# Ledger of designs, part 172: peptides against a protein of PDB entry 7AE7

Target 1, 321 residues: chain A of PDB entry 7AE7
Amino acid sequence: KVYKDLREFLEVLEQEGQLIRVKEEVNPEPDIAAAGRAAANLGKNQPAVFFEKIKGYKYSVVTNVHGSWQNHALMLGLDKNTSTKDQFYELNRRWDKFPVPPNVVKREAAPCKENVIDKDINLFEILPLYRINEQDGGFYISKASVVTADPEYPDDFNKLNVGTYRIQVKDRDRVGIQALAMHDIAVQLEKAEAENKPLPIAITIGNNPLVTFMASTPVGYNQNEYEFVGALQDGVPMDIVKSDLYDHLYVPAGSEVVLEGHIIPRVRTVEGPFGEFPGSYSGARLQCEVKIDRITHRTNPIFENLYLGIPWTEIDYLMAL

## One batch from the design tools (peptide; made by RFdiffusion4, then SolubleMPNN)

Design b2_p21_4_s2 (from b2_p21_4, 8 letters changed)
Fold by OpenDDE base, seed 5:
Structure b2_p21_4_s2 (fold): chain B 321 residues (1-321), chain A 21 residues (1-21)
Amino acid sequence: as target 1 above (321 residues)
Amino acid sequence: SAEEAILKAIKEAPKVEQVFP
């Protein structure tokens, strides 16, 4: 089975008994993190947790989507009881199908384009933001697939990067992003900053589960993550759409939320601390800052966010294969 | 059940004041 978006995957998780739906209103803190911990602590068959109602917010949250080997099997369109060994074998078999070029769909065919916000941007109106850990220096978007291009070769689709980065919400229309030197985004940012130019960026939230998986999987600088998603879909192309602001950026057609903007050149602001691992708060650092210039989103967008805690957590499953 | 464990964890979690910017 292939999934076009997060919603199709969540439907399958629910059908397979791998999603718990919380229908009662919850507090963003600490209830989401408490539920995520409880789900992770089940030891096996850890479900996704879907929160229909969050106090003070309009929209829903889902966490722990990749939080088990069962969910990982289902992501690959396999039986939920498929062994880790067989999942690994199937992943490797499909990996050899690279490249599978994506389908570029028209704007009117892309669910991520259902709604547009281009003025008075407020991230808190679109995303039910919460502190994942009590000591976090702010609200984090921890499961975004971030799209950037090479500013020297903007039309080279093979240099289009889709990665996962730590993103702290800084203001209504601003986020900090951790672009480490080992990340492809840092190479692209360095080129833009050398010319004192903004780096175009699209931060995509709530994707096809294989997009999230590939965004968390290191690939070569000249390899496009969308072409691997098509490979992992056993040769079925994924659907992408052109961003609204940039001709050279393409986003998943089914994204729940797309934050389009730019990295401000040669600006660094304090980001963190963030509880990436139990007992390790990564220190506050000067990181680059993104201005959000446009939002597109599905009607009733689902905020997919990562649960972080003691292994095995969702991040461990995303990185295990 | 898994659902009962999750709902219990939500109920027992020490409530904090939500801070909005």
Scores: peptide ipSAE 0.551, ipTM 0.858, DockQ to the pose 0.838
Fold by OpenDDE base, seed 2:
Structure b2_p21_4_s2 (fold): chain B 321 residues (1-321), chain A 21 residues (1-21)
Amino acid sequence: as target 1 above (321 residues)
Amino acid sequence: SAEEAILKAIKEAPKVEQVFP
């Protein structure tokens, strides 16, 4: 089975008994993190946890979507009881189908374009933000697929990068992003900053589960993550749509939320601390700052976010295959 | 059950006053 979006995957997880739906209103803190810990601590068959009602917010949260080998099997469209060995075999078999070019759909066909916010942007109105760890210095978006291009070769689709980065919410329309030197985004940002130009960016939230998987998987600088998604879909192209602000940026057609904006050149601001590992917090550091200029989103958008804690957590499963 | 374990964890979670900016 191939999934067009997060919603189709969540439906399958629920049908397969791999999603727990919390129908009662929860407090964003500490209830979401407490539920995520409990789900991770089940040891096997760890379900996604879907929160229908969050106090103080309009929209829902889902966590632990990739949080088990069963969820990984289902992501690949396999039986949920497929062994890790057979999942790895199938992943490698499909990997050899690269490249599978995506379909570019029209704006009218893209669910991520159902609603637009282009003024008075407030991230807290669209995302039910919470602290993932008790000692976090702020709210994090931890499961976004971030789209950037090479500013020297903006029309080279092979250099279009889709990656996962640590993103702290800093204001209503500002986020901090950790662009490490080992990431393709850092190369692209260096080129933009050399010219003192903004780097165009699209931060996409709540995607097709294979997009999130590939955004967390290192690939070559001249390899497009969307072409790997098509390979991992066993040769079925994924659907992408042109961003609203930038002709050279393409986002998943089914994204729940798309934050379009730019990295401000040569600006660094305080970010952190964040609990990346159990018992260790990354200290506060100077990081890049993104201005959000436009939001597009599905009606009743689902905020997909990571649970972070003691291994094995969702991040460990995303990195293990 | 998994559901019971998750719901129990939510109920046992310490009440924190939420400060939204």
Scores: peptide ipSAE 0.534, ipTM 0.838, DockQ to the pose 0.822
Fold by OpenDDE base, seed 1:
Structure b2_p21_4_s2 (fold): chain B 321 residues (1-321), chain A 21 residues (1-21)
Amino acid sequence: as target 1 above (321 residues)
Amino acid sequence: SAEEAILKAIKEAPKVEQVFP
């Protein structure tokens, strides 16, 4: 099976008994993290956890979407009991189909464009933000697919980067992003900062599970992650749509939330600490800052966020393949 | 069950008043 969006995948997870739906209102802290930990600690067949109601927020959260080999098999459209060996075999077989160019859909056909916020931006109104770990220095968006391009070659689709980065919410309309020197985004940012220009960015949340997977998978600087998504869909193109602010940025058509903005050139702000592992915190660092200028979102957007804990957690499954 | 374990973890989690910035 191929999934257009997160919702189609969550439906399959629920049908396969790989999603637990929490219908009662929960506290953002610590209930979401407690549930995620309990799910991870099952040791096998770890389900996604979907929270329908979160105190103080309007919208839902889902965590642990990629949190098991069963969920990973289902993501590939395989039987949930497919062995890890056979999953790797199938992944490698499909990888060789690269490139599979995406379909560019019209704005009116893209679910991520159902609603627009272009003034009085407040991330807390759209995302049920919480501290993932008790000692975190703030609220993190940990499972976003971040879209950037080469500012010298904005029309070169092969240089369009879709990556996963640690993102801390800094204000109602600002986030810190960890752009490490080894990441393609850091190369693109360096070029923008050399000219003292903003780097256009789209932070996408709640995607087709293969987009999230590929955004977490290192590829070449001249390779587009969307073309790998099509390969991993066994040759079925994924749907992308042009961003509202930038002609050269394309986002997944089915994203739950798209934060469009820019990295502020030559600005660094304190980010962290963040609990990458239980009892292991990445210290506070000076990181890049993004101004959010526009939000597009689906009606009743689902905030997909990562649970972090002792291996094996969702991040380990995303990185293991 | 997995559901029971998750629901138990939520119930046993310390209830802290969340202060939003």
Scores: peptide ipSAE 0.522, ipTM 0.845, DockQ to the pose 0.810
Fold by OpenDDE base, seed 3:
Structure b2_p21_4_s2 (fold): chain B 321 residues (1-321), chain A 21 residues (1-21)
Amino acid sequence: as target 1 above (321 residues)
Amino acid sequence: SAEEAILKAIKEAPKVEQVFP
């Protein structure tokens, strides 16, 4: 089985008994985090948790999508009871199919383009934001696939980077991003900042589960994560579309939400604290700031966000394969 | 069940007065 988007994967998770649907209205805090913790603490067969109704918000949240070996098997289109050994074998077999180039679809064929916001941007109207941990210094987008390019080689598709980074909401149209020196985005940002230029960025939320997996998997600077997604789909290309603001940035065609903007050159603002692990907060740091200039989104967008807790949680599964 | 455990956790979670921005 290959998935076009998050919705097709959530349908399979629900059919396989690996998704719990919460139909009653919940409070964003603490109910989402409490449910995510309870799901992770089951020890096996940890389900995704889908919240249909969130007090004060219009749209839904899903957490713990990658939160078990069963969900990882299903992500690969395998039986949910496939052993970790056999999952690893199959992943490696498919990895050797790299590169599998993506299909570039027309704007009109991309579900992520159903709605556009280009003025009076307010992230709180589109994303049901909440504190993941009680002591977090703000709202985090923790499961985005962030698209950037090399500013010296913007047309080199092999240098297009799709990565997962810690993102704090700073204002209605501003986010902080943690770009560590070890990340490909930091190399690209350094080049832009050397010339005092903005770095174009697309922050994509609610993707095909293999996009999220590859965005969390380190690859070479001259390797494209979308070409690995096609390999992991056993040779079936994924669908991508041009961003609205930038011809050189491509986003997953099925993304629930796309935040298009730029990293402001040589600006650093306070980000954090964030509870990466229970009882361990990464301190507040000066991090990059992104201006959001345009949003595209599916009708009734699903906010996919990470549950963070004591290992093994969703982040550990994303890093283990 | 997994569902019962999750729904119980939501119910028992200490409710904080949320200040919406």
Scores: peptide ipSAE 0.542, ipTM 0.845, DockQ to the pose 0.800

Design b2_p21_4_s3 (from b2_p21_4, 8 letters changed)
Fold by OpenDDE base, seed 1:
Structure b2_p21_4_s3 (fold): chain B 321 residues (1-321), chain A 21 residues (1-21)
Amino acid sequence: as target 1 above (321 residues)
Amino acid sequence: SAEEAIKKAIAEAPKVEQVFP
């Protein structure tokens, strides 16, 4: 099975008994984190948790989507009881199919383009934001696939980067992003900042589960994560679409939310603390700031967010393959 | 069940008044 978007994957998770739907209204804090901990603490067959109603917000949240070996097997379109060994062998077999170029779809064919917000941007109106950990310094977007390009080679598709970064909400239209020197985004940002130019960015939320997986998997600077998604789909291309603001940035056609904007050159703001591990907080740091200039989103967008709790968490499963 | 464990965790979670910015 190949998935076009998060929704097709959530449907399969629900059919396979790997998704728990919470229909009752919950408080964003602490109920979402409490449910995520309970799901992670099951020890095996950890389900995704889908919250239909969050107090004070319009839209839904899903957590723990990649939170088990069963969910990973299903992501690969395998039987949920496929052994970790067999999942690894199948992943390696498919990896050798790289590159599988994506399909570029028209704007009108991309579900992520159903709605547009280009003025009076307020992230709290589109994302049910909450503190993941009790001592977090703010609201985090922890499961975004962030799209950037090389500013010297914007038309080189092989240098298009899709990565996962720690993102803190700073204001209605601003986020902090942790771009570490070891990340491809940091190389691209350094080039932009050398010229005192903004770095174009698209922060994509709620994707095809293999996009999220590949965005969390290190690849070469001259390798495109979308071409690996096609490989991991056993040779079926994924669908991408041009961003609205930038001709050189392509986003997953099925993204629930796309935040388009720019990294402000040579600006650093306080970010954190964040509970990356239970009982361990990363300190406050000076990090880059993104101005959000445009949002596109699906109707009734699902906010996919990471639960960070006691290992094994969703992030441990994402990094284990 | 997994569902019961999750629902119990939500029910037992301390109710905090969230102030939205």
Scores: peptide ipSAE 0.486, ipTM 0.840, DockQ to the pose 0.800
Fold by OpenDDE base, seed 3:
Structure b2_p21_4_s3 (fold): chain B 321 residues (1-321), chain A 21 residues (1-21)
Amino acid sequence: as target 1 above (321 residues)
Amino acid sequence: SAEEAIKKAIAEAPKVEQVFP
């Protein structure tokens, strides 16, 4: 089984008894985090949790999508009861199929292009934002696949980076991003900042589960994560589409939300604190700032966000294989 | 059940006054 988008995966999770649907209106805080914790603490067969109605917001939230070995097996299109050993064997077998080049689809064929916001941008109108942890210094987007390119080689598709980074919402049209020196995005940003230029960026939310998996998996600087997604789909190419603002950035065609913008050169603003682990907050730090210039989104977009808790949580499953 | 555990956790979650931006 191959998934075109998050929605197809959520349907399979629900059919397999690996998704709990909360139909009653919930408070964004603390109900989402409380439910995510309860799901993670089941010890096995941890389900995704889908919230249909969030008080004060128009759209839905899903969490804990990658939160179990069962969900991980289903992500690979295997039986949910496939052993961790057999999942690892199959993942490695498929990894050797790299590269599998993606299909570049037309704008009109990409679900992420159904709606456009290019003025009066307000992230709170499109994302049902909440504090993941009670003591977080703000709202976080913790499960985005962030697309950037090498500013020296913008047309080199092998240098296109798709990564997962901690993103704090700073304003209606501003986010902070944690770009650590070990990340490919930091290399690309350094090149842009050397010339005092903005770094083009696309922050994609609610993706094909293998895109999210590959965005959390370190690969070589000259290896494209989308070509690994095709390999992990057992040789089926994934669909990508050109960003609206940048000719050299490609996003997953099925993304629920795409935030297009730029990292402001040589600007650093306070980000955090954030509860990366229960009872452990990373302190406030000076981090990069992104201006959001355009949003594209599916009709009734689903906000996929990470639950962070005591290991084993969703992040541990994303990093374990 | 998993569903009962999740619904219980939501019900028992401390009601914080939501500060909407």
Scores: peptide ipSAE 0.523, ipTM 0.847, DockQ to the pose 0.801
Fold by OpenDDE base, seed 5:
Structure b2_p21_4_s3 (fold): chain B 321 residues (1-321), chain A 21 residues (1-21)
Amino acid sequence: as target 1 above (321 residues)
Amino acid sequence: SAEEAIKKAIAEAPKVEQVFP
């Protein structure tokens, strides 16, 4: 089984008994985190948790999508009871199919393009933002697949980077991003900042589960994560679409939300604290700032966000491979 | 059940005021 988008995966999770739907209105805080914690604490067969109604917001949230070995097996299109060993074997077997180039679809064929916001941008109108941990210094987007390119080689598709980075919401149209020196985005940003130029960026939310997986998996600087997604789909190409603002950026065609913008050159603002791990708050640091210039989104977009808490959490399953 | 455990956790969670920027 291959999934075009998050919605197809959530449907399978629900059919397999690996998704719990909360139909009653919840408070963004603390109810989402409380539910995520309860799901993680089940010890096995941890389900995704889908919140249909969130007080003060228009749209839904889903958490813990990758939060179990069962969900991971289903992501690979395997039986949910597939052993961890066999999942690893299958992952490795498929990895050897790299590269599998993506299909570039037309704008009109991409669900992520159903709606456009290009003025009066307010992230709070599109994303049901909440503090993941009580002591967090703000609202975080923790499960985005962030697309950037090499500004020196913008047409080199192999240098297109799709990564997962810590993103704090700063304002209605601004986010902080943690671009550490070990990340490919930091190399690209350094090149842009050397010329005092903005770095084009697309922050994609609610993707095909293998996109999210690959964005969380380190690959070589000259390797495209979308070509690995095709490999992990057992040779079936994924669908991508050109960004609206940038000819050289491509986003997953099925993304729930795409935040298009730029990293402001040579600007650093206070980011954090964030509870990445239980008992370890990463301190407040000066981090990069992104201005959001355009949003595209599916109708009734689903905000996919990580549950962070005591291991084993969703992040542990994403990083365990 | 897993569903009951999640619903219970939501119900028992101390409600906090939402602060928006």
Scores: peptide ipSAE 0.518, ipTM 0.854, DockQ to the pose 0.804
Fold by OpenDDE base, seed 2:
Structure b2_p21_4_s3 (fold): chain B 321 residues (1-321), chain A 21 residues (1-21)
Amino acid sequence: as target 1 above (321 residues)
Amino acid sequence: SAEEAIKKAIAEAPKVEQVFP
């Protein structure tokens, strides 16, 4: 089984009993985090949790999508009871198929392009934002696949980076991003900032689960995460589409939300604190700031966000592979 | 059940005032 988008995966999770649907209206805080904790604390077969209705918001949230070995098996299109060993074996077998180039689809064929917001941008109208941890200094987008390119080699598709970074919402149209020196985005940003130029960025939310997985998996600077997604799909290419603002940035065709913008050169603003682990907060730091210039989104977009808490949580499963 | 545990956790969660910017 191969998934085109998050929705196809959520359907399979629900069919397999690995998704709990909360139909009743919830408070963004603390209900989403409380539900995520409860799901994680099941110890086995931890389900995704899908919130249909969130007080004060129009759209849904899903969390804990990668929160179990069963969900990982299903992500690979295997039986949910496939052993961790067999999952690793299959992952490694498929990894050797790299590269599997993605299909570039037309804009009209990309679900992420169904709706456009290019003025009066307000992230709170599109994303049901909440504090993941009680002491977080703001609202975080913790499970985005962030697309950037090498500004010196923008046409080199092998240098197109898809990574997961800590993103704090700063304003209606601004986010802070943690670009650590060890991340490929930091190399690209350094090049842009050397010339005092903005770094083009696309922050993609609610993707094919293998895109999210690969965005969280370190690869070489000259390796494209989308080509690994195709490998992990056992040789089936994934679908990508050109971004609206940038000819050299490609986003997953099925993304629920795409935030297109730029990292403001040489600007740093206070970010955090954020609870990366229970009882361990990363202190406030000066981090990069992104201006959001355009949003594209699916109709009724699903905000996929990470649950963070006591191990074993979704992040532990994403990092364990 | 997993569903019951999740619903219970939501029901027992302390209400926090949310300030949206």
Scores: peptide ipSAE 0.511, ipTM 0.837, DockQ to the pose 0.825

